Peptides against a protein of PDB entry 5HOI. Designs and how they scored, part 10

Target 1, 351 residues: chain A of PDB entry 5HOI
Amino acid sequence: FRYMPFSPAGTPFGFTDRRYLTMNEVGYVSTVKNSEQYSITVSFFDVGRFREYHFEDLFGYDLCFLNEKGTLFGQSKTGQIQYRPHDSIHSNWTKIIPLQAGERITSVAATPVRVIVGTSLGYFRSFNQFGVPFAVEKTSPIVALTAQNYRVFSVHYSQFHGLSYSLSELGTSSKRYYKRECPLPMSLPNINSDMKKDANLDYYNFNPMGIKSLFFSSYGDPCIFGSDNTLLLLSKWRSPEESKWLPILDSNMEIWKMSGGKETTDIHVWPLALAYDTLNCILVKGKHIWPEFPLPLPSEMEIRMPVFVKSKLLEENKAILNKKNEIGADTEAEEGEEDKEIQIPVSMAAE

## One batch from the design tools (peptide; aimed at target 1 K285)

Design b1_p10_5_s3 (made by RFdiffusion4, then SolubleMPNN; from b1_p10_5, 5 letters changed)
Fold by OpenDDE base, seed 1:
Structure b1_p10_5_s3 (fold): chain B 351 residues (1-351), chain A 10 residues (1-10)
Amino acid sequence: as target 1 above (351 residues)
Amino acid sequence: SKLSQLIHSP
């Protein structure tokens, strides 16, 4: 196993000179390789609130986190991090994170009040928004981070125990744990099934955990979107005994519904954020499961518990069609079998 | 929604 740099909704280069370092509800950060240099662009969805900016990257930043106040960059191998406020009133700052031999920064996160760095050896480093360090903690190896305000959602990996997660609050004087290295019931990429497509191999090499993104919802609940395209939400995390992961959306099922019950292999959900009961996402069309350039406009997908079985819906629709054909024996409309969209009953759309 | 009340932590 190799620890790879993770950023929320980051994309590989693939066969191109361009990739997204990160994207979320605020915007998207792209990098373009030009020889040994990179040009980074920070773009926003709300063009009335924010102005796009760019800069030359001589370090080859491979980690990024975007928030409403600034962008955090990191270089996984060198340990360099840079915070760039969106507002010119605040100065950029750069810092080198000390790394041991073979250690990598695996993820970075930033809020308006905290900067977090996680490493392949499980060093959890916290800073304020000005890069002043608070603490260094040794945890299990960190593979992903996200943060909202003072809260941090961290994903850890052990070769023996698989995936775990922590939920913590970074106060001024102390770190509080709500959850500490608890099992994360997320499906890992199935190398044997998914690697039959070369396009999936490139993505797996970029992101071996298959975590497309992780974020906090608008309500402050930890969310994770894995390779199975299921959105998991951590419910009741304030109550240790009641806390559970809920599969709140099967995006493959929703795509299947949207296609009229046709199996499609060229439409993919790329998660950005959860705003109330709606997943903000990019609908990716094409061979790659990740968005290319230019970035499509975000789409909204209503969250729904995956309680429906495709086979039952198909059987029910066949039974309805057979009953219609038994009643309709008098009208010779040979409307071809192929294009009958599965009418999903409105009752099944509301449950 | 009823779903929001089941999902979201108070």
Scores: peptide ipSAE 0.058, ipTM 0.788, DockQ to the pose 0.030
OpenDDE base, seeds 2, 3, 4, 5: peptide ipSAE 0.048, 0.049, 0.056, 0.041; ipTM 0.779, 0.783, 0.788, 0.780

Design b1_p10_5_s4 (made by RFdiffusion4, then SolubleMPNN; from b1_p10_5, 4 letters changed)
Fold by OpenDDE base, seed 2:
Structure b1_p10_5_s4 (fold): chain B 351 residues (1-351), chain A 10 residues (1-10)
Amino acid sequence: as target 1 above (351 residues)
Amino acid sequence: SKLSELLNAP
């Protein structure tokens, strides 16, 4: 196993010279290989609020976190981090994170008030937005981070204990835990089933945990989107005893419903954010499960608890069709049975 | 829907 640098919704290079370092509801950060250098572009969905900018990267940043105020970059091996405000009024700052031999930065997160660095040895480093350090804590190995305001959602991995998560608040004087290294009920990628398609192998080599993204919802709930394409939301996290992960969307099931019950193998959901009751995502058409270039426009997908089984919906629709045919026996329309769109109840079809 | 456009796109 190797700890790989994780960024929310980051894509591999694949066979290309370019990839997305990160993307979310704010925008997308791309990097292009230019010989020994990289050209980074920070692009935004709200072009009225933000201006796209680019710069030359001599360090080979492989970690990124985008927020409404700036972009945090990191280099997993060297320990270099850079924060770039979107507004030119504030200066960029660079810092080297001290790394032990074989330690890597595995994830970085930034909010308008905090910068967080997580490592493969479980060093959790916190800073303000100006790079002033607050604390260093030793945790289980960190594999992913996201943050909103003062809150941090961290994913940890142990070879012995699997995936765990923490939810913490980074005040000015102290760190508070709402959850501390609790089991994370997310399935890891199944090497034997999912890797039979070469296109998926490249992705899981890039992201061994299969965490496509993690973010806070607009309500401030931790969300994670794994390799199973299920959006998990941490409900009631303020009450430790009542807190639970909710599978609020099976995106594969939702694609199947939206296709009229057709099995599609070339459409993929790439998660960006959860805004209210909608998953902001990129719908990817093609062999790769990740978006290529140019980036498609974001789509919204309504969140829905996975209550239905495909087989049962197929049986119910066959039973409805058979009943209609028994009542309407006089019209000889032998229209072929196989391609009939499943009438998904309108309340279950996304508009 | 954008999905219908993607599904029907060649």
Scores: peptide ipSAE 0.011, ipTM 0.581, DockQ to the pose 0.568
OpenDDE base, seeds 1, 3, 4, 5: peptide ipSAE 0.011, 0.010, 0.011, 0.011; ipTM 0.580, 0.574, 0.583, 0.586

Design b1_p10_6 (made by RFdiffusion4)
Pose (drawn by RFdiffusion4):
Structure b1_p10_6 (pose): chain A 322 residues (1-190, 198-318, 341-351), chain P 10 residues (1-10)
Amino acid sequence: FRYMPFSPAGTPFGFTDRRYLTMNEVGYVSTVKNSEQYSITVSFFDVGRFREYHFEDLFGYDLCFLNEKGTLFGQSKTGQIQYRPHDSIHSNWTKIIPLQAGERITSVAATPVRVIVGTSLGYFRSFNQFGVPFAVEKTSPIVALTAQNYRVFSVHYSQFHGLSYSLSELGTSSKRYYKRECPLPMSLPNDANLDYYNFNPMGIKSLFFSSYGDPCIFGSDNTLLLLSKWRSPEESKWLPILDSNMEIWKMSGGKETTDIHVWPLALAYDTLNCILVKGKHIWPEFPLPLPSEMEIRMPVFVKSKLLEENKEIQIPVSMAAE
Amino acid sequence: STTLYREINS
């Protein structure tokens, strides 16, 4: 099996010279093939706070993670990473991650206080926001990483367990695991979208902590999974809290559509900030549309019953209250 | 919800 470079809400090149590296509630990072180099553009949705800028990529970064304080870039092959703070007060710094034979950097993540690099051999290298290393750790092969403040949500893969996840906190003292390689019941992919699933074999469209600090993941099944009771290991449950396919179906008047798709950015309490993509492909294009907000709904709505009540989709009060 | 409906059906 070949591990692929993962970034949250990343898009493939397809038949174009440009794609999105990473995408969330803060903004979007795109890269354009420029003859032999690349042109990276860092954009923001709150235009008033940060200034959109661009720079020339002489290395071919294919890994990226965006937070409110800076942008982290990474190269899956050479192992070079660069952290660019949004403000000009703080300097950019660059490090090169040691990579063994065939070892690839599979995912990177950054917070205002931590920088995380994961490799295909299971190396977990952590730094502060300035590049000072804390510890090098060996874990299962990492396929996806996201972080918030001091906490890290990592997704692992092997030939035995399949997909597993670890939830840990990088405290000032030492590293503490909340959950260590527990089952991750995310649906795997089972065509016009072949380009995407080669770029992202797991179908992990994005993963992120919620605005209130709960781990979330958005697989190819277009269902938002939230980790509940992660502080008590014996009570941990993955809860499906939004069937985005059902919501588009309800808002489209019960019509099956093959051109409307959801691209996850982040979860804010009960609202999924996303990009509504119209077209044959399931990933967003250029220019990037304005973000949409989709309220979470428990998957308790049956299509057949909703069609009877309407004879937008009207929902029976008795069912809506449930 | 109304905003989402309008966006989907735009």

Design b1_p10_6_s1 (made by RFdiffusion4, then SolubleMPNN; from b1_p10_6, 5 letters changed)
Fold by OpenDDE base, seed 5:
Structure b1_p10_6_s1 (fold): chain B 351 residues (1-351), chain A 10 residues (1-10)
Amino acid sequence: as target 1 above (351 residues)
Amino acid sequence: SKALAERINS
């Protein structure tokens, strides 16, 4: 296993000179490779609230986190980080994170009040928004970070224990844990099934954990979206004994429903954020599971617990069709079996 | 929709 730099909803270069470093509900950060240099563009969905900006990157930033106040960049090998406020009132700052031999920055996160750096050796470093350090903690190896306000959701990986997570609050004086290195019930990429499509190999080489994104919901609940395209939400995390992961959306099931029950292999959900009861996402069309350029407009997908079994819905629809055919309407419409849209009962959309 | 959010936060 190799620790790779992770950023929320980041995309690989593939065979191109450009990729997304990160994207979320605020916007998207792209980088274009030109020889040994990079050009970074920070773009926003709300063009009335924010102004797009670009800069030359001489360091080759491979880590990024975007928030409403600024963008954090990181270089996984050198340990360089840069914070760029979106406003012109606050100055940019740069810092070098000390790395041991073979250590990598694996993830970075930033809120308006905190900067967090996680490493392949499990160094958890916290700063304020001005790059003033608070603490260094040694944890299990960090593979992903996200943060909202003072809260941090961290994903850890051990070859012996698999995936774990922590949920912590970074106060001014101390770190509080709500959850500390608890098992994370997320499926890892299945190399044998997922890599049969050459288009997925490039993605799993870029992101071996298959974590497409992680974020906090608008209600402040930790969310993670894995390679299985299921959105997991951590419910009741304030009550240690009651806390559980909820599969609140199977995006493959929702795409299947939207396609009238047809198996589609060319439509993919790329997660951005969870706002109330809707997943903000990019609907990716084509061979690659990640968005290319230009970026499509964001779409909304309603969260729904995966209570339905595809096989049962297919059997029920076959049974309804067979009952309609037994009620002798002699209309010889030779409409081929392949084009029959599955009528999903509308009753579950309205409550 | 609201009922699911209330059940997740209750």
Scores: peptide ipSAE 0.009, ipTM 0.483, DockQ to the pose 0.035
OpenDDE base, seeds 1, 2, 3, 4: peptide ipSAE 0.009, 0.012, 0.009, 0.009; ipTM 0.482, 0.522, 0.490, 0.481; seeds 2, 4 fail the geometry check

Design b1_p10_6_s2 (made by RFdiffusion4, then SolubleMPNN; from b1_p10_6, 5 letters changed)
Fold by OpenDDE base, seed 3:
Structure b1_p10_6_s2 (fold): chain B 351 residues (1-351), chain A 10 residues (1-10)
Amino acid sequence: as target 1 above (351 residues)
Amino acid sequence: SSRLKELINS
């Protein structure tokens, strides 16, 4: 395993000179190799609200986080970070994060009120939006970060314990944990089965954790989208005992249903955000599981809340039972209290 | 999604 710089929905270069550093519901950040330098473009989906801008990058930024107020850039090896407000009212600022020998910045996040830097040695560094430091905390090695307002969702990796997550709130004087280094039940990329395709090996080398993106929902729930193309949502995180990961969307299953049960190997979901009951995503057609250039328009995919799926299945099963009873099959169904495994119709069983 | 139907049928 190698610690790689992670940004939400970032894409590899592949065989090209260009990639997306990050993308979400606000927009997308691209970088192009220009000899010894890079050209960065910050683009937006709402062209009426925001103006696209570009700049020359002499540092080779490999980390990025976009929000509604600005863009945070980072260089994983040098420890340089830059915050660029989208407006011209606020000034850009640059800072060097002190790194130990072999330490890398692995992820960065920014909100209108906080900047967060995570490292391969588990240094969690917090700043305000002006780059004034609050604290440095030592955690397990950080592999991914996202943030909304004062909340931070962090993913950690240990060689001994695998993936864990934390959910914290960064107040003015203190950090509060809602969850602290709890097990993360996300499937990791299967090296042996998936690596038969060169494109999967290239993506694995770029992102060994297979985390396509992580974000907060519009309701402020942590979400993660892994290599298995399942959207996980952390439900009830305010109640430690009731908190659980919910598989709210299997995107492979939704593609399969929409194809009429055909195996499609060339259509991929690239996650951007979760707004209410819809996954905002890029639908990708091609060899690569990530979007190429130009970026397709975002699409909406309805999530299937597990509670509604179970209730509909129970209602459909009750309706089928009631129809069987009306058709006059007087078979004395012995009321054996056997745990009636709800036969999930084959169309909803994940094999 | 209309776009997904287009991509499946293309």
Scores: peptide ipSAE 0.090, ipTM 0.850, DockQ to the pose 0.407
OpenDDE base, seeds 1, 2, 4, 5: peptide ipSAE 0.080, 0.080, 0.084, 0.079; ipTM 0.846, 0.847, 0.848, 0.846; seed 4 fails the geometry check

Design b1_p10_6_s3 (made by RFdiffusion4, then SolubleMPNN; from b1_p10_6, 5 letters changed)
Fold by OpenDDE base, seed 5:
Structure b1_p10_6_s3 (fold): chain B 351 residues (1-351), chain A 10 residues (1-10)
Amino acid sequence: as target 1 above (351 residues)
Amino acid sequence: SSRLSKLINS
C-alpha cells in the first residue's frame, strides 16, 4: 500500500496536463503542468462574492483545501504548506512541516480559524489560521482530513485494522475527542470489479482509498463519499453510544431511478458538499468518473436512504406490465421494442 | 430533475 496525497474531490491528471487539486461548495482549484512548473487557479462558484486568482507554483503542490476565507496548499514530499487568504487584507504564509524519512503529508484541512496537517506516520499537526502551532499528536496514519470551524474529521488507515475515523474539536488550549479512532464502515475500492475499466485504474492509483470527498454537512455532521458512490453521514456523534453512520444517499441508485431504470455507465456523481437535505455535486458524463475541463455547473441531488432494491422494483414493474397485458389482450398493439421505462412512484421522483 | 434528465437523455 502507498499513502497518496488526498484532497477533497481532487482529480488525477490522467493523460492531461491539468487537474483539480480540490473542489467543494465554495469553488474549485485547478493546476496546469508546464514542464517543471505549475500554474494554479483558484476559482469560485459565487463570482459576485469572490474574485478568481492564479499564481505560479514552483513547488508542485499536490494537496489543497479551499474554504470561504482562503486556500491551503501542501506538498506531500517536501512538507511545504502555504495558506493564501482570498482577501488582500491578510498576508500569505508559508511553512515547512518537518517530515521523517519516507513520511508524507497525506492530507491538509483549513477553516477560518484552524489549519490541520496529517501525515502517513500519523502526525496530526494543528495551527491557527496564521500558522501559529498549537500541538502535535501521534495517531494512526492519516489518509484524509476535513474541518469545519473548530471541528476536525480525520480518516485513518492501518494495514491491520483497516479504516478508522476520529472526530475532534480543536479548542485554544485543548483537543477534545467526540470519536477517537473508531471503525469506519466504508467500503474500500474493489480492485477486481472496479479495475476492469482502465479509467478506474488511473483513479485508484491517484486515490487508493476511493474517498472521493469528505466534508461536514451544513448541520455540522461528518460526511464521507466513497468509491461505492454512497454518501455516509455520522449521526448522533455527540452521544458516543448512539452515534452511527447513515447511508443517506446511494447516488448510483438515484441515477438509475432518474434514467427510468436504465443501467447508465457513463454518468457519475462527483460530490462537493451537503447543504441541508441536498447533495451539491458535479454530474459527470463520460469515461472518467471525475470531472474534466471545463467544470460543469454544480447540480443538486436530494438525499434519500437506499430503502429500495432494484430487483424488487423491476419485479413489481414486470408484475404491473403483465397485469396490464392480461386486461388489454384484445388489441394487436405491435411489439415495438419501446424501451419500457420503469415507472418509479411519483413520490420518489425528484420534482 | 431537469439537469440530470438532460444529461441522461443527451
Scores: peptide ipSAE 0.015, ipTM 0.725, DockQ to the pose 0.554
OpenDDE base, seeds 1, 2, 3, 4: peptide ipSAE 0.015, 0.016, 0.015, 0.015; ipTM 0.722, 0.726, 0.719, 0.721; seed 2 fails the geometry check

Design b1_p10_6_s4 (made by RFdiffusion4, then SolubleMPNN; from b1_p10_6, 5 letters changed)
Fold by OpenDDE base, seed 5:
Structure b1_p10_6_s4 (fold): chain B 351 residues (1-351), chain A 10 residues (1-10)
Amino acid sequence: as target 1 above (351 residues)
Amino acid sequence: SSALTALINS
């Protein structure tokens, strides 16, 4: 296993010279290879509120986090981080994070009030928005970070214990834990099934945990979207005994329903954010499970608890068809293997 | 959503 740099909804280069470093509800950050250099562009969905900007990257930033106030960049190997405010009022700042031999920055996060750096050795470093350090804590190895206001959702990996998560609040005087290195019930990528397509191998090499994104909902609940294309939400996290992960959207099931029950292997959901009852996402068509260039417009997908399993719907539809055939016994309808459109119950059709 | 239906039918 190798610790790779993680950024929310970041994409690999693949066979191209360009990729997305990160994307969310605010916008998307792209990088283009230019010989030994990179050109970075910070783009926004709200073009009335923000202006796109670009700069030359001489360091090869492989970590990024975008928020409403600025962009945090990081270089996983050198330990360099840079914060760039979107406004011209606040100055850019750069810092070197001290790394041990073989240590990597694995994830970075930034809010308007906090900057967080996580490493492959489990060093959790916290700063204010101006790069002033608060603390260094030793945790299990960090593989992903996101943050909202003062709250941090961290994902950890151990070869012995698998995935765990922490939820913490970075106050002025101390760090409070709501959850500390609790088991994360997210499925890891299945190398044997998923790697049959070269495109999935490239993505696995880029992101071996299969975490497409993680974010806080508009209500401040931690969310994670894994390789299984299921959106998990941490419910009741303020009550330690009541806290649970809820599978609030199976995006493969929603695509299957909207296709009339046809197997679609070329349509993919790429998560951006959860706003109220809708997943903001990019719908991707093609061989790659990630968005290419140009970036499609964001789409909204209504969250629904996956109460229905595809196999049960197929069994129910088969039982309905068999009952219709028992009532209509006299017509020799030839069993043509016609792609029988699975009648999806109207209550399950998304409007 | 109209976007997903359009993408499935494209």
Scores: peptide ipSAE 0.047, ipTM 0.826, DockQ to the pose 0.559
OpenDDE base, seeds 1, 2, 3, 4: peptide ipSAE 0.044, 0.044, 0.043, 0.044; ipTM 0.822, 0.821, 0.817, 0.822; seeds 3, 4 fail the geometry check

Design b1_p10_7 (made by RFdiffusion4)
Pose (drawn by RFdiffusion4):
Structure b1_p10_7 (pose): chain A 322 residues (1-190, 198-318, 341-351), chain P 10 residues (1-10)
Amino acid sequence: FRYMPFSPAGTPFGFTDRRYLTMNEVGYVSTVKNSEQYSITVSFFDVGRFREYHFEDLFGYDLCFLNEKGTLFGQSKTGQIQYRPHDSIHSNWTKIIPLQAGERITSVAATPVRVIVGTSLGYFRSFNQFGVPFAVEKTSPIVALTAQNYRVFSVHYSQFHGLSYSLSELGTSSKRYYKRECPLPMSLPNDANLDYYNFNPMGIKSLFFSSYGDPCIFGSDNTLLLLSKWRSPEESKWLPILDSNMEIWKMSGGKETTDIHVWPLALAYDTLNCILVKGKHIWPEFPLPLPSEMEIRMPVFVKSKLLEENKEIQIPVSMAAE
Amino acid sequence: TERVFSAFKS
């Protein structure tokens, strides 16, 4: 099996010279093939706070993670990473991650206080926001990483357990695990979208902490999974809280559509900030549309019953209250 | 399509 470089909400090149590196509620990072180099553009949705800028990529970064304080870049092959703070007060710093034979950097993540690099051999290298290393840890092969403040949500893969996840906190003292390689019941992919599933074999469209600190993941099944009771290991449950396919179906008047797709950015309490993509492909294009907001709904709606009541989709009060 | 984009307008 070949591990692929992962970034939250990243898009493939397809038949173009440009794609999105990473995408969330803060903004979007795109890269354009420029003859022999790349042109990276860092954009923001709150235009008033940060200024959109661009720079020339002489290395070919294919890994990226965006937070409110800076942008982290990474190269899956050479192992070079660069953290660019949004403000000009703080300096950019660059490090090169040691990589063994065939070892690839599979995912990177950054917070205002931590920088995380994961490799295909299971190396977990953590730094502060300035590049000072804390500890190097060996874990299962990492395929996806996201972090919030001091906490890290890592998705692992092997030939035995399949997909597993770890939830840990990088405290000032030492590293503490909340959950260590527990089952991750995300649906795996089972065509016009072949380009995407070569770029992202797991179908993990994005994963992120919620605005209130709960781990979330958005697989190829277009269902938002939220980790409930992660503080008590014996009570941990993955809860499906939004069937985005059902919502598009309900808002489209019960019509099956093959051109409307959801691209996850982040979860804010009960609202999924996303990009509504119209077209044959399931990933967003250029220019990027304005973010949309999709309220979460428990998957308790049956299509056949909803069609009877309407004879947008009107929902029976008895069913809506439930 | 218009209904979807109006329903989820931010």

Design b1_p10_7_s1 (made by RFdiffusion4, then SolubleMPNN; from b1_p10_7, 5 letters changed)
Fold by OpenDDE base, seed 5:
Structure b1_p10_7_s1 (fold): chain B 351 residues (1-351), chain A 10 residues (1-10)
Amino acid sequence: as target 1 above (351 residues)
Amino acid sequence: MESVFKAFAR
């Protein structure tokens, strides 16, 4: 196993000279490899509120986090981080995070009030938005970070314990834990099934945890979207005994429903954010599970708990078709094998 | 396809 740099909704280069470093509801950050240097572009969905900007990257930033106030960049090997405010009022700042031999920055997060750096050795470093350090804590190895305001959702990995998560609040004087290294019930990529498709091998080499993204919902609940394309939401996290992960969307099932019950291998959900009851996402068409260039327009997918099983819906529809054929046996019409769309129950159709 | 996916209103 190798700790790889993780950024929310980041994409691999694949066979191209370009990739997305990160994307969310605010926008997307791209990098283009130009010989020995990189050109980074920070683009926004709200073009009226934000101005796109670019710069030359001589460091090869492989970590990124975008928020409404700025972009945090990191270089996993050198420990360099840079924060770039979107406005011209605040100055850019750069720091070098001290790394031990073989240590990597694995994830970075930034809010308007906090900067967080996580490492492969489990160093959790916190700063304010101006890069003033608050604390260094030793945790289990960090593989992913996201943050909203003062709250941090961290994912940890141990070879012995698998995936765990923490939910913490970074006050001015102290760190509070709501959850501390609790088991994370997320499926890891299955090497035998998911990696057998050559088109996915590049992605899982880039992101071996299969975490496509993690974010806080608009209500401030931690969300994670894994390789199984299920959106998990941490419910009741304020009550330690009541806290649970809810599978609030199976995006593969929603795609299957939208295709009339056909198995589609060329449509993929790429998660951006959860706004109220809708997953903001990119619908990726093609062989790769990640968006290429140009970026498709974002789509909204309504969240629905996976209450139904595909096999049962197929059996029920076959049983309905067989009953219709038993009642209609008197008309010899050679109606060809038109691929009869599966009637999804009206209660599952969006109004 | 249109019923479950709305274009994200900018």
Scores: peptide ipSAE 0.006, ipTM 0.464, DockQ to the pose 0.335
OpenDDE base, seeds 1, 2, 3, 4: peptide ipSAE 0.005, 0.006, 0.005, 0.005; ipTM 0.480, 0.479, 0.468, 0.481; seeds 1, 2, 3, 4 fail the geometry check

Design b1_p10_7_s2 (made by RFdiffusion4, then SolubleMPNN; from b1_p10_7, 4 letters changed)
Fold by OpenDDE base, seed 4:
Structure b1_p10_7_s2 (fold): chain B 351 residues (1-351), chain A 10 residues (1-10)
Amino acid sequence: as target 1 above (351 residues)
Amino acid sequence: MESVFEAFKR
């Protein structure tokens, strides 16, 4: 097993010279290969609030985290990190994270008040926004990080225990755990089903955990979106006994509904953020499950607990069609293979 | 309203 650098909603290069390092509700960071160098562009969805900027990357940053105040970059192999404020008030800073032999930075996160670095050996390093270190902690190997304000959601991987997660708060004096290396009930990519499609192989080579993104909701709940295209939300995390993962959206089911019950293999959800009751996402059309260039406009998907089973909806629609045919049986209408759109009940239709 | 999906298919 090889730990790969993870960034929220980051895309592979594939056969191209460009990829997204990260994207979220704030914007998207792209990198382009220019011979021996990279050109990085930090783009924003709110073009009125932020100005796009670019710079030459001599280091080959493969880790990124974007927030409303700046962008954190990291190089997984060298341990170099750079924080670039979006404003000109604060200076850029660069730091080298000390790495052991074979250690990699696997994920980075940044908030307006904290910078977090996670490694393949489970070093959890915390800094303030100016790169002043707070602490170094040894955890299980970190595969993904996100952060909001002082809170950090970390995903860990063990060969023995699979995926686990931690939820912590990085105060000024101490780290508090709300959850510490608890089992994460997320499905790993199935090598036999998900990787057999050549179009997905590049993605799973880039991201072997299949974590498309992780973020905090607008309410501050940890969210994760895996290879199964299900959005999981950690509810009641303040109460250890009541805390549970909720599958709040099956995006494959929602795409299937939106397609009139047709199996669409060319439309994919790429998660950005959860704002209130809506998943902000990119709808991706094509062979690749990740967005290409140019980036499509973000879309919203209403969160819905997957209470409905496709088979029941198909049976109900067959029963409705059979009843319509029993009432209409007096007209010899030719058996055209009409591509019978599944009437999804209005209460379940995406408005 | 045209679904975001139908708008995206066009």
Scores: peptide ipSAE 0.014, ipTM 0.495, DockQ to the pose 0.256
OpenDDE base, seeds 1, 2, 3, 5: peptide ipSAE 0.008, 0.007, 0.007, 0.011; ipTM 0.524, 0.489, 0.514, 0.506; seed 2 fails the geometry check

